# Peptides against a protein of PDB entry 6GMG, part 11

Target 1, 331 residues: chain A of PDB entry 6GMG
Amino acid sequence: DSDDRVTPPAEPLDRMPDPYRPSYGRAETVVNNYIRKWQQVYSHRDGRKQQMTEEQREWLSYGCVGVTWVNSGQYPTNRLAFASFDEDRFKNELKNGRPRSGETRAEFEGRVAKESFDEEKGFQRAREVASVMNRALENAHDESAYLDNLKKELANGNDALRNEDARSPFYSALRNTPSFKERNGGNHDPSRMKAVIYSKHFWSGQDRSSSADKRKYGDPDAFRPAPGTGLVDMSRDRNIPRSPTSPGEGFVNFDYGWFGAQTEADADKTVWTHGNHYHAPNGSLGAMHVYESKFRNWSEGYSDFDRGAYVITFIPKSWNTAPDKVKQGWP

## One batch from the design tools (peptide)

Design b1_p10_1_s1 (made by RFdiffusion4, then SolubleMPNN; from b1_p10_1, 5 letters changed)
Fold by OpenDDE base, seed 5:
Structure b1_p10_1_s1 (fold): chain B 331 residues (1-331), chain A 10 residues (1-10)
Amino acid sequence: as target 1 above (331 residues)
Amino acid sequence: KNSKRNITPP
């Protein structure tokens, strides 16, 4: 099990990465080499390169979530999540479509629900909201000013998020970010912070009290975004994997992809960084690999998952873990 | 398995 997990060793600060290798349209490398790239490209604090600390290497060793963890500075809480669901498409396909040969009704409904989510629109919604937040942060020197700015921005855009409760994850996200409160981070100054985005893939059928069919083929009604806001209630996501449909079959609990704060307007050209599994160089799983995928590669996901969410969090502007431009691979 | 630990297929 996870007992085989090993923390990658430290890499010299000035060690250059080996070339990445192409893999199905994405760049791939071993975790040790990613650490080298990370130190050269993403490690900067206040413009100075930093060696990845033992703690950060420990975080990274956990796999895909580790990539998001080390770059965001905290374990993902997934409180401020967005998605896009086409209700009309869903209803139409259920009404006019039919199960494929050998497909059960439950399997059909689960598939139709999965296909009714639009990953690109979900991503665009998150980017839109992140942009609004960044404008609200820019000249705010205390949380009150930030919140006032945010409400004003939302009102100007007639955004439904303006109606969210003050206790909503939307308004509380900044104050609940550890790096915002840190002296060497935000130091309680919103203008020192910026919004960043990561994505999570997970299984909808996690309710243990639900039918076996929902656990096997998905819950069509679970984890849908609220109309108008696009917010997804992630409180029921407990990292429970899909149930096996055949003997010996097993599924993964989740996948995380790091986007950060890229400014590339074309979603298809954005780069997503993720890992395959926890680092186990001496175990059956082997060494952890890190992938830098284009949006198409990332958003395709796996059969293990039928939901995707795009989550907003915050990091200090002094960090370089979320640059405006991300170059795929090395060199 | 630990909920923090990730395994994804290639």
Scores: peptide ipSAE 0.054, ipTM 0.779, DockQ to the pose 0.190; fails the geometry check
Fold by OpenDDE base, seed 3:
Structure b1_p10_1_s1 (fold): chain B 331 residues (1-331), chain A 10 residues (1-10)
Amino acid sequence: as target 1 above (331 residues)
Amino acid sequence: KNSKRNITPP
């Protein structure tokens, strides 16, 4: 419920952020200060610093999803999502493992499934695919050229994605990106676009027709990546939170983390930007805070979620919302 | 754990 959500006020373009530093891998600042940083670092269009617009500030005010929204230029659709799941580990642990003391069978299976996902491998898969896409984009001046390049790249790497249907989110993602079609964006020129990555944490047990146990403890079979491709069918993700297991317990619906297009090869050194909740300075939740977390901090997630996906989308190269290097804090 | 509540736009 966001009845008390407020759009942060405009910040002067030349206002510098108040200093803040990372602590234990995470830097934190209030949303107003992040806007100041964003204007100094990420706001550039065609090399020119821009004030965050009212529309962008409104997007940002929605919390973690707002951070991804303002930086990607569109509300996340999550159609092109990747993950890594160790099927052998899952089967082995189910067979040979034992529930913890007091743990029900459903709890055990849900936990084992959660633990069978590898966030690092999922992230690496997304980065691999993004790299392939970027190579395909580089010299393509129309969508057909992009698709041809993409197929060639996939064939050269013997990647299972080459077998995806033409209507697959993998092949349709670019054409479905609004900024690709904008005159001041891609202008229908793939070479003006680049692939970027964000991550979503969410709950697997969202099927209301399933057992209560799955809604409480997770659905072990839900949102697994397809073998070979790593693609996750996100169509059944309806932003439904985990069901309470005890009176008074409540869970949040999702978490989003923005990575962009960092070139840091060491996953552990990459920075993920996310928010705690929607901006409610006069409400019970208080002002929105923005976090800049190392991968370890981001990938740890919360008990609210048992799935993580790494999603690819596109932004114009003229935007500076996805720089090669991201620094935590200020200065 | 920080209080976290995120929603989708209407």
Scores: peptide ipSAE 0.049, ipTM 0.772, DockQ to the pose 0.470
Fold by OpenDDE base, seed 4:
Structure b1_p10_1_s1 (fold): chain B 331 residues (1-331), chain A 10 residues (1-10)
Amino acid sequence: as target 1 above (331 residues)
Amino acid sequence: KNSKRNITPP
């Protein structure tokens, strides 16, 4: 794969964005214009606007993952991921359902598995957990205090996460966040951090040792959430795309959407920010575009993917990359 | 691969 990725140029700090273009319920703009918006709205550290640095612009240039990268401050590790899967629906549909005309058994099973995931419930679970974490962070001035608070909160809510191993991604996520350890970030003070959410769409059939059918149509058993906790083991996600089902067909490896820490209670009104591809203004792909989508538009996904996960990470409260309210588009 | 290829929203 030829990488003709280019880092977008710097934008003046005071340059205002051009209007976004409405498209199918989304707001769309070119990456350069998103940088302008980002500087006006999301760049604030300690209440002061910041020009997007060269490093941040380079991160952003990677496409959809770049949007999450620049706003979260780190490349997504996806370790603390949540989803919702309806096991009863899956079993019942497999038992009582029928393949569509021309649909193979493997294709049928893959489709049924995909349809058994509930994106909204997965998102709500992540929000629930993030809220618990934020309460645990609020008055904790060291990691031990945070963990104690977290365990207490989980116990009070009778949450199955209380039974997770101390070394699990759930309990280790904060300490493994680079910005938590930074002097101008958390400075090892949990109360200076907040939980944020992003989403990843990806393909289930990534096991090279599995059947070709699973690689083409999905692995019905892969990347299911654990009962009770909703945790998804993401360790086997290696960014391998869906295998072609016909000559000339190709699929994308993943999609990322940034939510942050919006407080809007109605999921349908939440805004998700994502990119189409890496920035290649002089290449065949063209310039990167950024989309701000409502949840319905984001969660719809593409045929390239049969899994969705909602991931929790942390950012310093001093950053404004995850405000309480996000406005779609510009102005 | 850290970047995705072209995907066009409907």
Scores: peptide ipSAE 0.055, ipTM 0.787, DockQ to the pose 0.166
Fold by OpenDDE base, seed 2:
Structure b1_p10_1_s1 (fold): chain B 331 residues (1-331), chain A 10 residues (1-10)
Amino acid sequence: as target 1 above (331 residues)
Amino acid sequence: KNSKRNITPP
């Protein structure tokens, strides 16, 4: 229950952040201090700093999803998602591998499936696609021009995405972005938009009609990327957490990490921003904390999740929520 | 809107 969620108070526009604290190889701070950093670094619209609005602060207060929400400008829809799955590894491990001592068959299969995902390759695929999209956006002043450019780019690269339906999340993503239609955003001009990336961690075993074992240990067949495209069908992701395997055990429903549009070529050096939980300073969970993690820290995830997806959306180029370079922590 | 309901372990 999020009944004890509180919207963080406004921070003066000129207030500088306190130093971040190291936390397990990451930079950590309380949500109010992140707001201060956000206002100094990421708040710019057309080059001018902005105070985080009450609405934005409310979005942020929802935790990890709030970080992505405030920076992307919309609640994550997760429709354009990419991953990489090593089918050969999966098959070979199932064939030649053995359950660990005390491990059930279902647990074994779930673990093997989880381990068959390659987070780095998934991220790379998303970056590749985002790059193609950005090229298609550059000189396009209407959606038709964007789509034509996109198709040409895909054809030139012999990318399987060229075969996607016009109504697919891939081709419809831009038109379905609210900020694209906003006068102070894209104003229906694709060249004013850029592709950005965030990541979601979630549980594969969400089908309530499936076996209890799949809900507890994962569904090995769920949320795999399509061959060639790398697209993941996220339609069955309903934010259902992993089922407890023992009494009193509980799992988190999801995790979101914001990457944006960093240009760092080395994936390991990229910074991912995420939150621990919704802001409940007077509740049992306490104040929300924001983490800036390197890719290794982010991609490791938690036992709560057995899937990771890298999602593409769009923001106006006039926003500074997705700069080319992200500095970890403060100062 | 869905929120992260539990603390993420370190």
Scores: peptide ipSAE 0.048, ipTM 0.778, DockQ to the pose 0.142; fails the geometry check

Design b1_p10_1_s2 (made by RFdiffusion4, then SolubleMPNN; from b1_p10_1, 6 letters changed)
Fold by OpenDDE base, seed 3:
Structure b1_p10_1_s2 (fold): chain B 331 residues (1-331), chain A 10 residues (1-10)
Amino acid sequence: as target 1 above (331 residues)
Amino acid sequence: PNSKRNIEPP
């Protein structure tokens, strides 16, 4: 029920943030204070600090997805998604493993499938691909040059992505990015754009035509990455939450975490920015809080979700929403 | 566990 969602008020451009609060290895703050930080650190366009616009504040107010939305400049489409799945582990655990006490076969299979995903390897794959894309962007002044560069880079690395169709999200992602076409953005110049990464947590058992058990405990076969490429078909993700397993139980539809373009080589030291819920200061949920989490905290996820994907999109290089270094919290 | 309710824009 989004009826109680409120757009946070504007913050003065020069207002400094209050200190963030530590919370279980995360840095936490209220959304208004995040806006202050955002204006000081991430708001820069062409090197100039900007006040977060009403539109951007409205986007942000939608919760975790709002954090990714305001920083990427568009609502997530999730078309270019990567993950890593250990098929051998999955098969071996199904064959040799046993359900826990009280665990049904469906619960067991769902759990084993969830545990067969490797969040770190999925993230690394996305970073690898983003790096290839960034190299392809660097000296490309039109889309054709960009695509040619991509193909060359992929061929040099013997990457299976070279075999993707021209209409694949992999090749079409740049042209489908609104900021690429904007005069003050990419202006149709790939060299003005850079690849960025965010992550989505969601539920696998979204098929309404499937068994109730899959909706409750997960669909072991859903949203697996393609071999070689690591691409996940996200077309069937309709933001449907996990089905309750007991009366009164409820699950969240998704979680989004913003990474951007950090250059930190150690995955465990990377910072992920996300929100808890939509901003409802006068409602039951209360004010939105923003978290800056280390990868371990982000990748742990919640029982609400059994899939994680790492998604690539693009932003103009003139934006500072995806800096090379992200400092957790304030100061 | 923080109560999370995330919404999609209309």
Scores: peptide ipSAE 0.141, ipTM 0.815, DockQ to the pose 0.516
Fold by OpenDDE base, seed 4:
Parts: sequence; structure tokens; C-alpha cells
Structure b1_p10_1_s2 (fold): chain B 331 residues (1-331), chain A 10 residues (1-10)
Amino acid sequence: as target 1 above (331 residues)
Amino acid sequence: PNSKRNIEPP
């Protein structure tokens, strides 16, 4: 597939954004204008505005994942992912519910599984864990101190994560963050880092060895969170899209939304930043657009996806890509 | 109809 992706041009550091377009509760703009906003609002390192580098612009050009990439500083690995699944609801609906008219059994089961995930509770769990991590990062000047603090915090809260293996993504996430090791980043000092959150929407039916029905309608058993911890094993997520259910139908591989470290307690008021597709101004897809959506708009997702995960990673505190407050749109 | 198309880095 000829990659017609183009890196957006540089924007002058002092160029102000044009107004965003409101659309169905979202604020929308073209990628070039987002770069302008990003430079004014999110680019700050050590309190100084920065022009988005060519590398960062290239990352951004990859679409929805590019938004998360440029703000987190790394391509998403999705190792520390959380979700909430209502097992009782799932079982009860399977037992007592009935397929809709024209709905196959596999389609019914896939739908019921999708509906048994609670995006809000998943998000809340991730925020809870991020808060614990942030407390553990505070005043920890080496990884050992961070891990000790983390274990203590988890014990105090009687959190099931305290029982995770030392090699789990939960405990290894910080050390595996490139910016943690960078001289101008964390410089191996946990107290210079903070936990941030992004979300991924994806398809459950990715197993090529599974039935065609699972690939078309979802795998009800795939990508469920572990009880107690809320951790999702993302190792089987290979960015495989949903299989077509009819001729000519096609689905997208994933969607990413950037939350960062907003402190807004009301989930419905939080802002999620995401892109529509990779930047192809001279191609059939056209220019990339960036959306700033409220949680309701983000969590609604698309029929392309039946799973949502909320992922924790880390960025240096010196970066302003994850401010306490995010304003939707411009001005 | 979602016009979204996402790609991974090489």
C-alpha cells in the first residue's frame, strides 16, 4: 500500500490558531491548526514554548495514534491497560436475553459482550491507579524508592495490584519509558515524572485461528480485564480490524484518544484529543483533522471497535502535554 | 461511514 502520508509543514512558533469548528459536542480543526494550538498550549518544556519538531510533526501525521504519540513522546505500547467488565450483566444477558430480529447468535453474543464493558468505570480505574502512581513518584529519587512507595500505597488501599508480579507491566512501566531515562526528561529520577492516560479502541476478534463469526461479530471472551486489578492483557492486540460482514464493508484498525493528566473530577467534562486518519492532503483521505471531544463523544466509539482500554504511561513533569486543565477548542 | 484510516509506523 503506497503510503501517501505527508508530514505537515512547520508552523511559526508565535502563530495563533484559527478558531476550531464545533461539531456534535466536539471541537474540530485541521492538523496544521492543531500544531499551532499545540505550540501555544502544550509545547512548553521547562516553561518555554517550543516549535513542534519535524520528528514530532511526522509522528502526529499518523492520525489518531499520532496525537497520543506526540503528546506522550513515544509510540503507544499499550502494556498497562485498564478496563471494566460487568461479568454478571454479561452472564445474565446471555441467559435471559434474546437475539434481535435478524441477529445471529454470534452477533448477539458479541454485542452483549461489548455492552458489558463500562467505559466510565474503566476510565475511573485508570485515574485511580494513575493517582496512586503519582503519589509513589513523589519524592522518589530512584526506581527502587518508587517501587517501594508504590507497594506501600497499594497495601494501604488494599488494592489487588499489590499482588502483581514484579515483572508485570504495572511495575515495569516506568523503567520502560524512554523519557524517564533521558537527561532532559526524568534523568532516572521518578520524582520528575508523572503518570498520564490515553485510551485505545480496538476490535476483539483478532485471532486468525478463531471462527469467522468471532472475527465478524467479536470475541466475547477476548480482552477482558482481570478481576480485582482491572488489567487487560493487550499482548494479543495486533491492530487487526474487524472482518467485513458484507461485501465492500471495511473497518478501521484502531482509535486513540489522549487525556493526559486532567484533574477534572467529572468524567463528562474531560477532554479527549484524537485524529481521524493519517495526513494525506494530496491523497484520497485528505488532510488530517484533530478532534477535541468530551468523554461522552470519545467513549461512544464506532462500530469498528468493541473494546476500549485506558492506558497509563509516563511523561516528564517538565512537559506541558498533559496539563491539569484542558480547554476544548480555540479560543 | 467512518472516513478514519490509521496506520502504524514502519
Scores: peptide ipSAE 0.122, ipTM 0.802, DockQ to the pose 0.552
Fold by OpenDDE base, seed 5:
Structure b1_p10_1_s2 (fold): chain B 331 residues (1-331), chain A 10 residues (1-10)
Amino acid sequence: as target 1 above (331 residues)
Amino acid sequence: PNSKRNIEPP
């Protein structure tokens, strides 16, 4: 799929970025310039700037997923995902709404389902859970202490997540994070880790055994959050794109946006970092571009996708890939 | 790992 993909060259550690360009409320730059910004702003380990390694540049070259990959330190597994779905809205719109002119019933149902997801509430739920996790991490020096703290926090808040199985992605997420086990990372000390958030946009109609209509227009019942917890079962997400509705039409497999651990309380003011495609400077797609978008711009998504999930993972506190404040663009 | 195909902001 990426035969023309190229790893961006190394940038000198002290090279300053060129100015970003505004684009529809976003800040945009070419991937090489993002590497420069990354080295100045996000590369710090234990307070020291680092040159982006060849491995990290290789990860980044994969496009939007590469941005999340390089900043989280691992390829996204998407196991701890949250969303918000308004069941009442969905039912009411199906009952009282009508297909638009030229819209099929399947297309109508798919659209109504898509519109019944609330991206802001999904994001808020993920932030709430991340905050609980961060409190549980703060003074825990082993996994057992972390889990005990987490259960206590959830009980105090009467959160439905307290009823999750011990093997649930919710409780196993920290244990399954490679950087937690690394000597220069968490070193098995939860208090050295913090929760971070990224988002994935994807297509609901991925079941090959389903109807063609679901593959073309969405599966209204797929990837809904569990009531109370907001957890989304992502096990059926296989990065299968939307099926074409007309000859020659093609859709993208996914989109990823990196949020990290920003403390901005207003969701509309948060910054999301994402890429347009894999880096192919000598190919038809061209060079990869990186965007820093406000939440409104990110959450709008594309017609390629009808689902959004907000995913929690962990990084060492010694990394600066998820700062409290993110400045859009350069300078 | 999978790569994202061409997508641009509106």
Scores: peptide ipSAE 0.057, ipTM 0.768, DockQ to the pose 0.163
Fold by OpenDDE base, seed 1:
Structure b1_p10_1_s2 (fold): chain B 331 residues (1-331), chain A 10 residues (1-10)
Amino acid sequence: as target 1 above (331 residues)
Amino acid sequence: PNSKRNIEPP
């Protein structure tokens, strides 16, 4: 199946995109047309448009993860992830709620756990942290200065992240970003970098040593955020899809959505860019399509997934892959 | 919803 993947051809730098197709609150287009839009809107390095390179087109061809990959400049590591979970709601619903007709106990518990996550609050937490990080970056010309600024900001806000270990993904994320070290990127100068956000949807029931019910209906205890920080331990996410609950049923391993660094305060008005599948124009799946979705459409997800995480990474400020404002579709 | 098959780099 992966053998059918094809790298989209190059598009002329000055070629304008065709209009996107509206679809259920989303704007949709074929991957080649997204490349055209990307070159016009997002390709800028130090204010100059660039043609999407063969390497970038290859990254993009991998589907939803490809959109995040090409815009962030690296394959997602998902180490700095945030979510929000309502423990009181979870406990109350388990105690006082009842399985629906035909619903197993395991299915009930999995559903209640899924519904106890708040996607909007999770996203808000990531934005809050990204804002703190951006303030810490702004006047820091070396990593030591960045870390000192970050600790001060966290202390002033009485944020539990101040207690994280120096080796934690939170403090090590910048120095582990390849573009930070690149001469044409950050060049080891934090003030040249900015925090950006993407989201991953995935399945909680990935532990092969657990019960079959957890693999089918979710693991209620898996991938919960730590209290106070909102950090999610993503180390056990191995891109294992949900197990089928009926014959012939199949689920996808993950979904990625790119947000970047939009400044829109209303979460419902933010735009998320994602792909449907890898590009296989001559295969059974067909050409890759790219979607620009509002938060409502993105955060709803699919039955394939019962977890959502909002991940922070960094890109150079000289890149325009994460502008303050994203316009949905074309024109 | 469109069928999604997402792959990881080798």
Scores: peptide ipSAE 0.138, ipTM 0.812, DockQ to the pose 0.506; fails the geometry check

